# Designs tried in a protein design run: peptides against a protein of PDB entry 2FGR. Part 119

Target 1, 331 residues: chain A of PDB entry 2FGR
Amino acid sequence: SSVTLFGIVDTNVAYVNKDAAGDSRYGLGTSGASTSRLGLRGTEDLGGGLKAGFWLEGEIFGDDGNASGFNFKRRSTVSLSGNFGEVRLGRDLVPTSQKLTSYDLFSATGIGPFMGFRNWAAGQGADDNGIRANNLISYYTPNFGGFNAGFGYAFDEKQTIGTADSVGRYIGGYVAYDNGPLSASLGLAQQKTAVGGLATDRDEITLGASYNFGVAKLSGLLQQTKFKRDIGGDIKTNSYMLGASAPVGGVGEVKLQYALYDQKAIDSKAHQITLGYVHNLSKRTALYGNLAFLKNKDASTLGLQAKGVYAGGVQAGESQTGVQVGIRHAF

## One batch from the design tools (peptide; made by RFdiffusion4, then SolubleMPNN)

Design b2_p16_2_s4 (from b2_p16_2, 11 letters changed)
Fold by OpenDDE base, seed 5:
Structure b2_p16_2_s4 (fold): chain B 331 residues (1-331), chain A 16 residues (1-16)
Amino acid sequence: as target 1 above (331 residues)
Amino acid sequence: LEELAEELSRLLEELA
């Protein structure tokens, strides 16, 4: 058997020009290029092509030393794998987010990422952003000539919020084609949650694709998230993303990503554009900078996620500019 | 793109 200790410490200086009061915020933030983490993982060869595995991973907040504590909420799984693929038991990325966030050129973190995987409806469930689930069983197929898939089910364990039952139940999966420079995926998911103490289904469909041209990579996402409420109507958001990245000088990478969030329930759009640069000092250490602009229209109040500095919304119809400059170190 | 999203959403609803 093997056990590996691993992690990332990513800390930055961040600035946003507007908070909910219209004031600027600045300071030391975390997870600008990659989510800071500490983890343990290992595998055991059981013979006959069967392996056991474990994975324990928690988020690190370098700016405050995890003042609110440490946990393994990023991943806490035990697994069996072999020629049949992999079965996982425990809290993890749900299969849909695991696959479809891979098309986000900003690694689903910092001020530049695709923000479609979000709680759009003031959902009261713990994971109403559709990213992870408790009590999850997942299965991932091998890759068969490019084709692969993942499926997951999370038990609600009769969790209730208000009059809503089955809170936390997840069912979802993806199908994908990954072959050479091409990746394409379709993900479908439903979660049971509550809004205003009433039962709500969070339905999600996501299409993703990328192509690596060698000199540059293009990536795109199309997503619809719908919180289906029995009372008050559905809260639907259509999210779109298009990004490009290119290597620079053998040691750097530049990224440009645009996203549109069409928030149907409030008939309001938000536009996000982010320019990022990563400079690799080594295989494990990088400097990075992100510049993001978020334009809210009409009733939209979205804010950039400058974790550790300010991740709240802004006033309706206001624009926000964010900057992160930081160090990422992996071990 | 929105039309495609709506079509896929419909399919999701049928599977739900």
Scores: peptide ipSAE 0.016, ipTM 0.581, DockQ to the pose 0.013
Fold by OpenDDE base, seed 3:
Structure b2_p16_2_s4 (fold): chain B 331 residues (1-331), chain A 16 residues (1-16)
Amino acid sequence: as target 1 above (331 residues)
Amino acid sequence: LEELAEELSRLLEELA
C-alpha cells in the first residue's frame, strides 16, 4: 500500500485591461499555469492484478490562504483497477472533460485555455460547465493497441430546481486512439440541468486531436454545446481551437493557441489568442508568462479567467487583454 | 494581435 501527499502551488501577478465597467484590474492571482491543489492519493495491491485506490484533491488559493475553506471538490474517488481498466466512485472530472481537455495546451487553466467547457446558458446546476460531477461512477478501459474509452454516469438523486427534477444527472463517454505521437478522441455527453427554473438538457459533442512532431506539437478541438430548453429555444455554441507548442532549448516551452466561440443564441463570436511560455527551473519549479487577447463581437461578453484577480465578463463587443506572470511549484 | 485573430478565425471558418 502507498499514501502520497502531493500538490501544486501556482501564484501569479495578473492584469486585465477591462472589467465589466471598462476598468483595469490587477493583483495577485492563482492557478495561471496549473491549478493549485493539495491532494492525498494511494493504492493497495489486492493481489491477482487487482488494486484499490483512493484520491482526494482540493483547490488551493494561495493569494488568500483558502479564506473560503478547503474541500475535496476537485476529486474524491475510490477505485478498483486491473487488467479490466479502472472503475471510480465519487466526484471527479467527467470522462469527456478528462479526455478532451487533454488537447488544451494550456491545461484548462489560467487565461489561455480553451473555454468551450462552459456554462453557456446560465444553467443553474453546480457543474453546468461539463467539467466535473457529483455522484459519479466512471469506467476507463485499458489501452488496446491505441484504442481506449471512458464512460460515466452521475446520479441526480432527485435534485430539483424549479420544475426540473433530474438536475445533476450526467451520462457521457469518449472513444479515443492514443498511439505514439498521435492522439484523437470523440466525446459525447448529456447533463440534466435547469435554466430559469425549467428543465434543460446540456448536450455536448467534442472532437479532439493532437500530433507530436518532436520539435513541435499541434493540437485541435471542435465542440458543440447545446442547452436544449423547452421554452425560449436552444442555446448553442460552436467552439473551435487550434494550438501549437514547442520546446525551447532544454528548459522551456512556448505555446500558442487560438480559439473561436460562435455563440449562436446571440449570433455573436468571440476570438481568443494566447501566447504562453514556461521556464523550468527544476522538475518541480517553473516560471511562466501568459499573454491573452480576447475579442468579443456584437453581444458577446466573454472574459479571460484571471482567477484571483478578475474572472468576470466585459461589456458587449469589447476586447480584453490579459497578462499573467507567476511561479508554479509542485511537491 | 486582433488582425491575426481575425485571420485565424477566417481560416477556421473555411475549414468548418
Scores: peptide ipSAE 0.013, ipTM 0.530, DockQ to the pose 0.011
Fold by OpenDDE base, seed 4:
Structure b2_p16_2_s4 (fold): chain B 331 residues (1-331), chain A 16 residues (1-16)
Amino acid sequence: as target 1 above (331 residues)
Amino acid sequence: LEELAEELSRLLEELA
């Protein structure tokens, strides 16, 4: 048996030139290159190729010392694994997000990540961004000649919001091919939620692919998120991402990523371009910088996620520039 | 790409 304490403390100085009032924001932020976290994990060999595992992980906010508290909302699972794969019980990344966010070159954090995994419709469910779920059972296959899959189901436990029942129910999964330099995945998910107290289905389809050329890596995502409301039109967003990364001098990595968010319900697009650099001082410590530009068109009000400084929206049709410079330390 | 997304969305609806 083993128990491992692990974590990341990632803290940065961040700046965005516009908030909802059109004013700049700056200060100390968190999780610019990797999500800051503290966790415990371990495994027990049960014999016969069977293992038990646990994983407890929470987010760390270095800027305020977790003033709002600490929890294990990132992951709190018990698992069995073996030749059959892995079964997990507990709050975790849903299979679709776990797999498809892996194509995000900015690690689903900071001002540069793909923002498609979002609550696009003011969904009232706790996890309407499609990233994690409570009461989750997940299964992940082994890799069979590159082919692998993951499936998940989250119980709603009869949670209701307004007239909506089954809130928090998740069903989803992915199929993937991971072999050498190539990764490709298709994910499908549905969550039951509520918008305005009315039953709403959050449907999500995501296609991801990456190829590592050695000298550079290309990565892409195609996603459609649709909030299907019983009353009112569907809230549909098509999100696209294309990114490239390359090692620099053996100690650094440069990343460039573009994303387009076509918000159909408001007939508005947002364009995101992010340049990032990570400089490894060691295996565990890095300096990093991110520069992001977000252009909202028409009624779009998206904001860059400078966690700890400003993560809100901007005025409709406004552009936002963000900068993060920070330290990431893993232990 | 949008057309593809719509087709895939339809598939999701059929499977859900």
Scores: peptide ipSAE 0.009, ipTM 0.546, DockQ to the pose 0.013
Fold by OpenDDE base, seed 1:
Structure b2_p16_2_s4 (fold): chain B 331 residues (1-331), chain A 16 residues (1-16)
Amino acid sequence: as target 1 above (331 residues)
Amino acid sequence: LEELAEELSRLLEELA
């Protein structure tokens, strides 16, 4: 049996040139290169190739010392694993986000990540970004000659919002091929939620692929999210991402990523371009810098997610530039 | 791709 304490403290100085009022924001932010976290995990060998596991992980906010408290909302699972794969019980990344976010070269955090996993429709469910779920049971297969899969179901437990009575139900999964330099995946998910107090389905399909050429890596995502409403029509977003990364001098990594968010319900697009650099001072400590540009067209109001400084929207049709410079330390 | 997405979404609805 083992128990491991682990974590990351990632804190940065961040700047965005526009908020919702058109004013600049700057200050100390968190989680620019990796999400800051504190966790406990462990395993127990039960014999016969069977293992029990637990994982408890919460987000750390270094700028305010977790003034709003600490919890294990990132992950709180117990598991059994073996030759059959792994079964997890508890709040976690849903299988679709766990796999498909892996193609995001900015690790789903800071001002540069793919923002497709989002609540596009003012969904009233707590996890309507499609990233995590409460009351989740997940199963992950082993890798069979490159082929692997993950499946999940989250119980709604008769949670209601307005007239919606199955809020929080998740069903989804992915199939993937991971072999050497190649990774490719297809993910499908549906969540039950509410918009305006009315039952709504959040449907998601995501394709991801990456190839590591050694000298550089290419990665891409194609995603459609659809909040299917009984009244008012569907709220659909098509999101696209293409990124490249390369090691630099054995001590660093440079990343460039472009994303397009085609917001069909408002017939408006947003373009995101991010340049990032990570400089490893050691195996556990790095300096990093991110530069992101977000252009909203027409009615689009998307904002870069400078956590701890400003993560809100901007005025319709406005552009936003963001910068993060920070330290990441892992333990 | 959109057509495929719509078909797959319908399948998800049936399975959910």
Scores: peptide ipSAE 0.014, ipTM 0.506, DockQ to the pose 0.013

Design b2_p16_3_s1 (from b2_p16_3, 11 letters changed)
Fold by OpenDDE base, seed 1:
Order: sequence, then structure tokens, then C-alpha cells
Structure b2_p16_3_s1 (fold): chain B 331 residues (1-331), chain A 16 residues (1-16)
Amino acid sequence: as target 1 above (331 residues)
Amino acid sequence: SELEEKLKLLEQLLNS
């Protein structure tokens, strides 16, 4: 049996030139390169190739010392694993997000990540961004000559919002091919939620791929998210991402990523371009800088996610520039 | 258990 205490403290100085009022915001932010976290995990060898595991992980907010408290909402699972793969019980990344966010060169955090995994429709479910779920059972296959898959189901437990009576139900999964420098995946998911107190399905399809050329890595995502309301039109967003990364001088990494969010319900697009650099001082400590530009067109009001400083929207059709400079330390 | 020991250490760290 083993038990490991682990974590990341990632804190930055951040700036955005516009908030919802058109004013600049700046201060100390968190999780610019990696999500700050504290966790415990362990395994027990049960013999015969079977292992038990647990994983408890919560987010750390270094700027205020977790003033709002600490929980294990990032992951709280018990598992069995072996030649058959892994079964997990408990709150976790849903299989679709776990696999498809791996193509995001900015690790699904800070001002540079792909923002497609989002609540696009004012969904009233707590996890309507499609990232995690409560009451989740997940299964992950082994890798069979490159081919692998993951599946998940989350119970709604008859939770209601307004007239919606299956809120929180998730069903989804992915199929993937991971072999050497190549990774490619297709994910499908549906969540039951509510919008305006009315039952709504959040349907998601995501295609991801990456290739590591050694000197550089290319990565891409194609996603459609559709909130299908029982009453009213669908709220559909098509999201696209293309990124490249390259090692620099053996101790650094430069990243460039572009994303387009085509918000069909408001017939408006947003363009995101991010340049990032990570400098490794050691295997556990890094300095980093991110520069992001977000251009909203027409009725789009998207904002960069400078966690701890400003993560709200901007005025319709406005552009936003963001900067983060910080320290990441892993233990 | 090993887990209990680690949790005690964590509690000490959080309370320091």
C-alpha cells in the first residue's frame, strides 16, 4: 500500500485591460500554468494483477489562502484497476473532458486555454461546462496497440431545477488512438440540465488530435456544444483550436495557440490568440508568462479567465488583452 | 494506518 501527498502552487501577477465596465484589472492571480491543487492518492496491490486506488484532490487559491474553504471537488474517487483497465467511483473529470482537454497546450487553465468546455447557455447545473460530474462511474480501457477508450455515467438522483427532473445526469465517452508521436480522439457526451427552469440537454461532440515532431508539437480541437432546450431554439457553439509548442534551449517551452468560438445563437464569433513561455528552474519549479488577446465580434462578450483577478465578460464586441507572469511549484 | 499518519501530518501543516 502507498499514500502520496502531492500538490501544485501556481500564483501569478495578472493584468487584463478591460472588464465589463471597460476598466483594467490587475493583481495577484492563481493557476496560470497549472491548476493549483492539493491532493492525496494511493494504491493497494490486491494480488493477481488487481489494485485498489483512491484519489482526493482539491483546488488551492494561493492569493487568499482558500478563504472560501477547501474541498475535494477536483477529484474524489475510489478505483479498481488491472488487466481489464480501471473503474472509478466518485466525482472526477468526465471521460470526454479528461481525454479531449489533453490536446489543450495550456492545460485547461489560465488565460490561454481552449474555452470550448463551457456553459454556453446559462445552464443551471453546477457542471454545465462539461468538465466534471458528481455521482460518476467511469471506466477506462487499457491501450490495445494504440486504441483506447473511456466511458462514464453520472446519476442524476432525481435532482430537479424548475420543471427539469434529471439534472446532473451524464452519459459519455471517447475512443482514441495513441501511438508514439500521434494522438487522436473522438468524444461524445450528453448532460441533462435546465435553462430558465426548463429541461435542457447539453450535447457535446469533440475531435482532437496531436502530433509530436520532436522539434515541435502540433495540436488541434474541433468541438460542437449544443444546449437543446425543450422550449426555445438550440444554443449551439462551434469551437476550433490549433496550437503549436516547441522546446527552447532544453529548459524552456514556447506555446502558441489560436481558438475560434462561433456562437450560433447570437451569430457572433470570438477569436483568441495566446503566446506562452515556461522556463524550468528545476523539475518542480518553473517561471512562466502568458500573453493573450481575445477579440469579440458583434454580440460576443467572452472574457479571458484570469483567475483571482478577473474572469468575467466584457462589453459586446470588445477586445481584451491579458498578461500573466508567475511561479509554478510542484511537490 | 499510513493514511492516518499522512492525514495527521497534513493537519499539522494546515494548522501551523
Scores: peptide ipSAE 0.007, ipTM 0.406, DockQ to the pose 0.170
Fold by OpenDDE base, seed 2:
Structure b2_p16_3_s1 (fold): chain B 331 residues (1-331), chain A 16 residues (1-16)
Amino acid sequence: as target 1 above (331 residues)
Amino acid sequence: SELEEKLKLLEQLLNS
């Protein structure tokens, strides 16, 4: 049996030029390059190629010392693995997000990430961003000549909000091809939630692909999220991402990523472009900087996610510029 | 053990 204590502390100085009132915000933020975390994990060899595992992981907020508390909401799983793959029980990334966020060159964190995995409809469920789920059973296949897949189901346990009685139920999965420089995936998911106290389905389809040319990597995402409501019409968002990254001098990485969020329910688009740089001081410690620009059109009010400083929206049709400069340390 | 020390530290962090 083995047990490992691990974590990341990522803290930054962040600035956004515009909040909901049109004022600038600045201060100390968290998780600009990687999500700060503390975790325990371990495995036990049960013989015959079978292993048991556990994983407990919570988010760290370095700016306030976890003033709101610590929990294992990032992951709290027990697992069995072997030649058949891996089965996990417990709160975790849902299979779709686990796989498809891997194409985000900004690691699904900070001011630069793909923001498609979002609660687009004021869903009342706790995980209506489609990232994680409670009461989750997941299965991941081995990699067979590049082909792999993951599937998940989360029990709603009769959670009710308003008249919705199956909130939190998730079913989804992905199929993928990962071989050498190429990765490509298709993910499908449905989550039961509530909007305005009424039962709503969050349907998601995501395509992702990347190719590593050695000198540079290209990555892309195509996603549709639809909150299917019985009353009031569907809330649909089409999200697109294209990014490139390249190593710099063996110690750094530069990243450029563009995303488009076509919010159909309000007939409004938002454009995001982010430039990032990571400088490795060691295998465990890095400096980083992110520069992001978000342009909202028409009724769009999206804001950059400068966690710990300002993660709210802006006024409709306004643009926002964000900067993060920070330190990431892994242990 | 080193593990015990780490676990004690974790316990302190979780119960703070």
Scores: peptide ipSAE 0.011, ipTM 0.426, DockQ to the pose 0.418
Fold by OpenDDE base, seed 5:
Structure b2_p16_3_s1 (fold): chain B 331 residues (1-331), chain A 16 residues (1-16)
Amino acid sequence: as target 1 above (331 residues)
Amino acid sequence: SELEEKLKLLEQLLNS
């Protein structure tokens, strides 16, 4: 049996040139390169190729010392694994997000990540960004000659919001091919939620692929999210991402990523482009810098996610520039 | 447009 304490503390100085009032924001933020976290995990060999596992992980906010508290909302699972794969019980990344966010070169954090996994419709569910779920059972297959899959179901436990029932129910999964430099995946998910107190289905389709050429890596995502409302019409967003990364000088990595968010319900697009650099001082410590531009068109009000400084929207049609410079330390 | 068409096909699968 083993128990491992692990974590990441990632803290940065961040700046955005516009908030919702058109004013700049700056200060100390968190999670610019990787999400800051504290966790415990371990495994027990049960014999015969069967293992038990646990994983407890919560987010750390270095700028305020977790003033709002600490929890294990990132992951709180117990698992069994073996030749059959892995079964997990507990709050976790849903299988679709676990796999498909892996194509985000900015690790689904900071001001540069793909923001497609989002609550696009003012959904009232706790996890309407499609990233995690409570009451989740997940199964992950082994890798069979590159082919692998994951499936998940989250119980709603009769949670209601307004007239909506089954809130929090998740069903989804992915199929993937991971072989050497190539990765490709297709994910499908549906989550029950509420918008305006009315039952809404959050449907999500995501296609991801990456290829590592050694000298550079290319990665892409195609995603559609659709909040299907009984009244008021569907809220649909098509999100696209293309990114490239390359090692620099053996100790650094440069990343460039573009994303387009076509928000159909408001007939408005947002363009995001981010340049990032990570400089490894050691295996555990890195310096990093991110520069992001977000251009909103028409009624779009998206904002860069400078966590700890400003993660809100901007005025419709306004552009936002963000900068993060920070330290990441893993233990 | 072509990408959107592919997404629509996938949407049909999701809604089936």
Scores: peptide ipSAE 0.000, ipTM 0.344, DockQ to the pose 0.012
Fold by OpenDDE base, seed 3:
Structure b2_p16_3_s1 (fold): chain B 331 residues (1-331), chain A 16 residues (1-16)
Amino acid sequence: as target 1 above (331 residues)
Amino acid sequence: SELEEKLKLLEQLLNS
């Protein structure tokens, strides 16, 4: 049996030129290149190719020293793995987000990530962004000649909000082809939630692909999220992402990513473009900088996620510029 | 570093 302590401390100076009042915000933020975390993990060889595992991971907030406390809400799983793949029990990334966020060149972190995995409809469920789930059972296949898949189910445990039952139920999965420089995946998921105290289904379909040309990598995402409400009509968002990354001088990486969020319920689009650079000082320590532009049209109020500084929205139709410069240290 | 030593110690304690 082994236990490994691991983590990342990522802290930055961040700036956004507009908040909800139209004022600038700046200060010390967290998780600009990677999510800051503290974790414990381990495995036990049970013989015959079977292994037991555990993983406990929580987010670290370096700017305030975890003033709100520490928990294992990032991941808290026990697992069995072998030639059959891996079964996990516990809170984790849902299979769809685990796979499909891998195409985000900003790793779902900071001001530059693809923001499609979002609560688009003021869903009242805790995980209505489609990223993680409580009470989750997940299964991941091995890779068979490139083909692989993941499936998950989260129990609602009769959770209710208003008149909505089955809140927190998740069912979803992906199929993928990962072979050499090519990766492609299709994910489908449904979550039960509530909006305005009424039962709502969050449906999600995501297609992702990437290709590594050696000198550069291209990546893309196509996603539709739909909050199906009994009254008031569906809240649908089509999200698109295209990104490129390239190594620089053997010690750096440059990233450029564009995303479009077509918010159908409000007939409004938002455009996001982000330039990022990571400079590796060592295998464990990096400097980074991100520059992001978010252009909201019409009734769109999206804001860049400068965690620890400002992650709220802006006024309808306003644009926002964000900057992060920071240090990432892994242990 | 002192931090590395403490982390190693923690790992040892967790593995005991």
Scores: peptide ipSAE 0.007, ipTM 0.418, DockQ to the pose 0.162

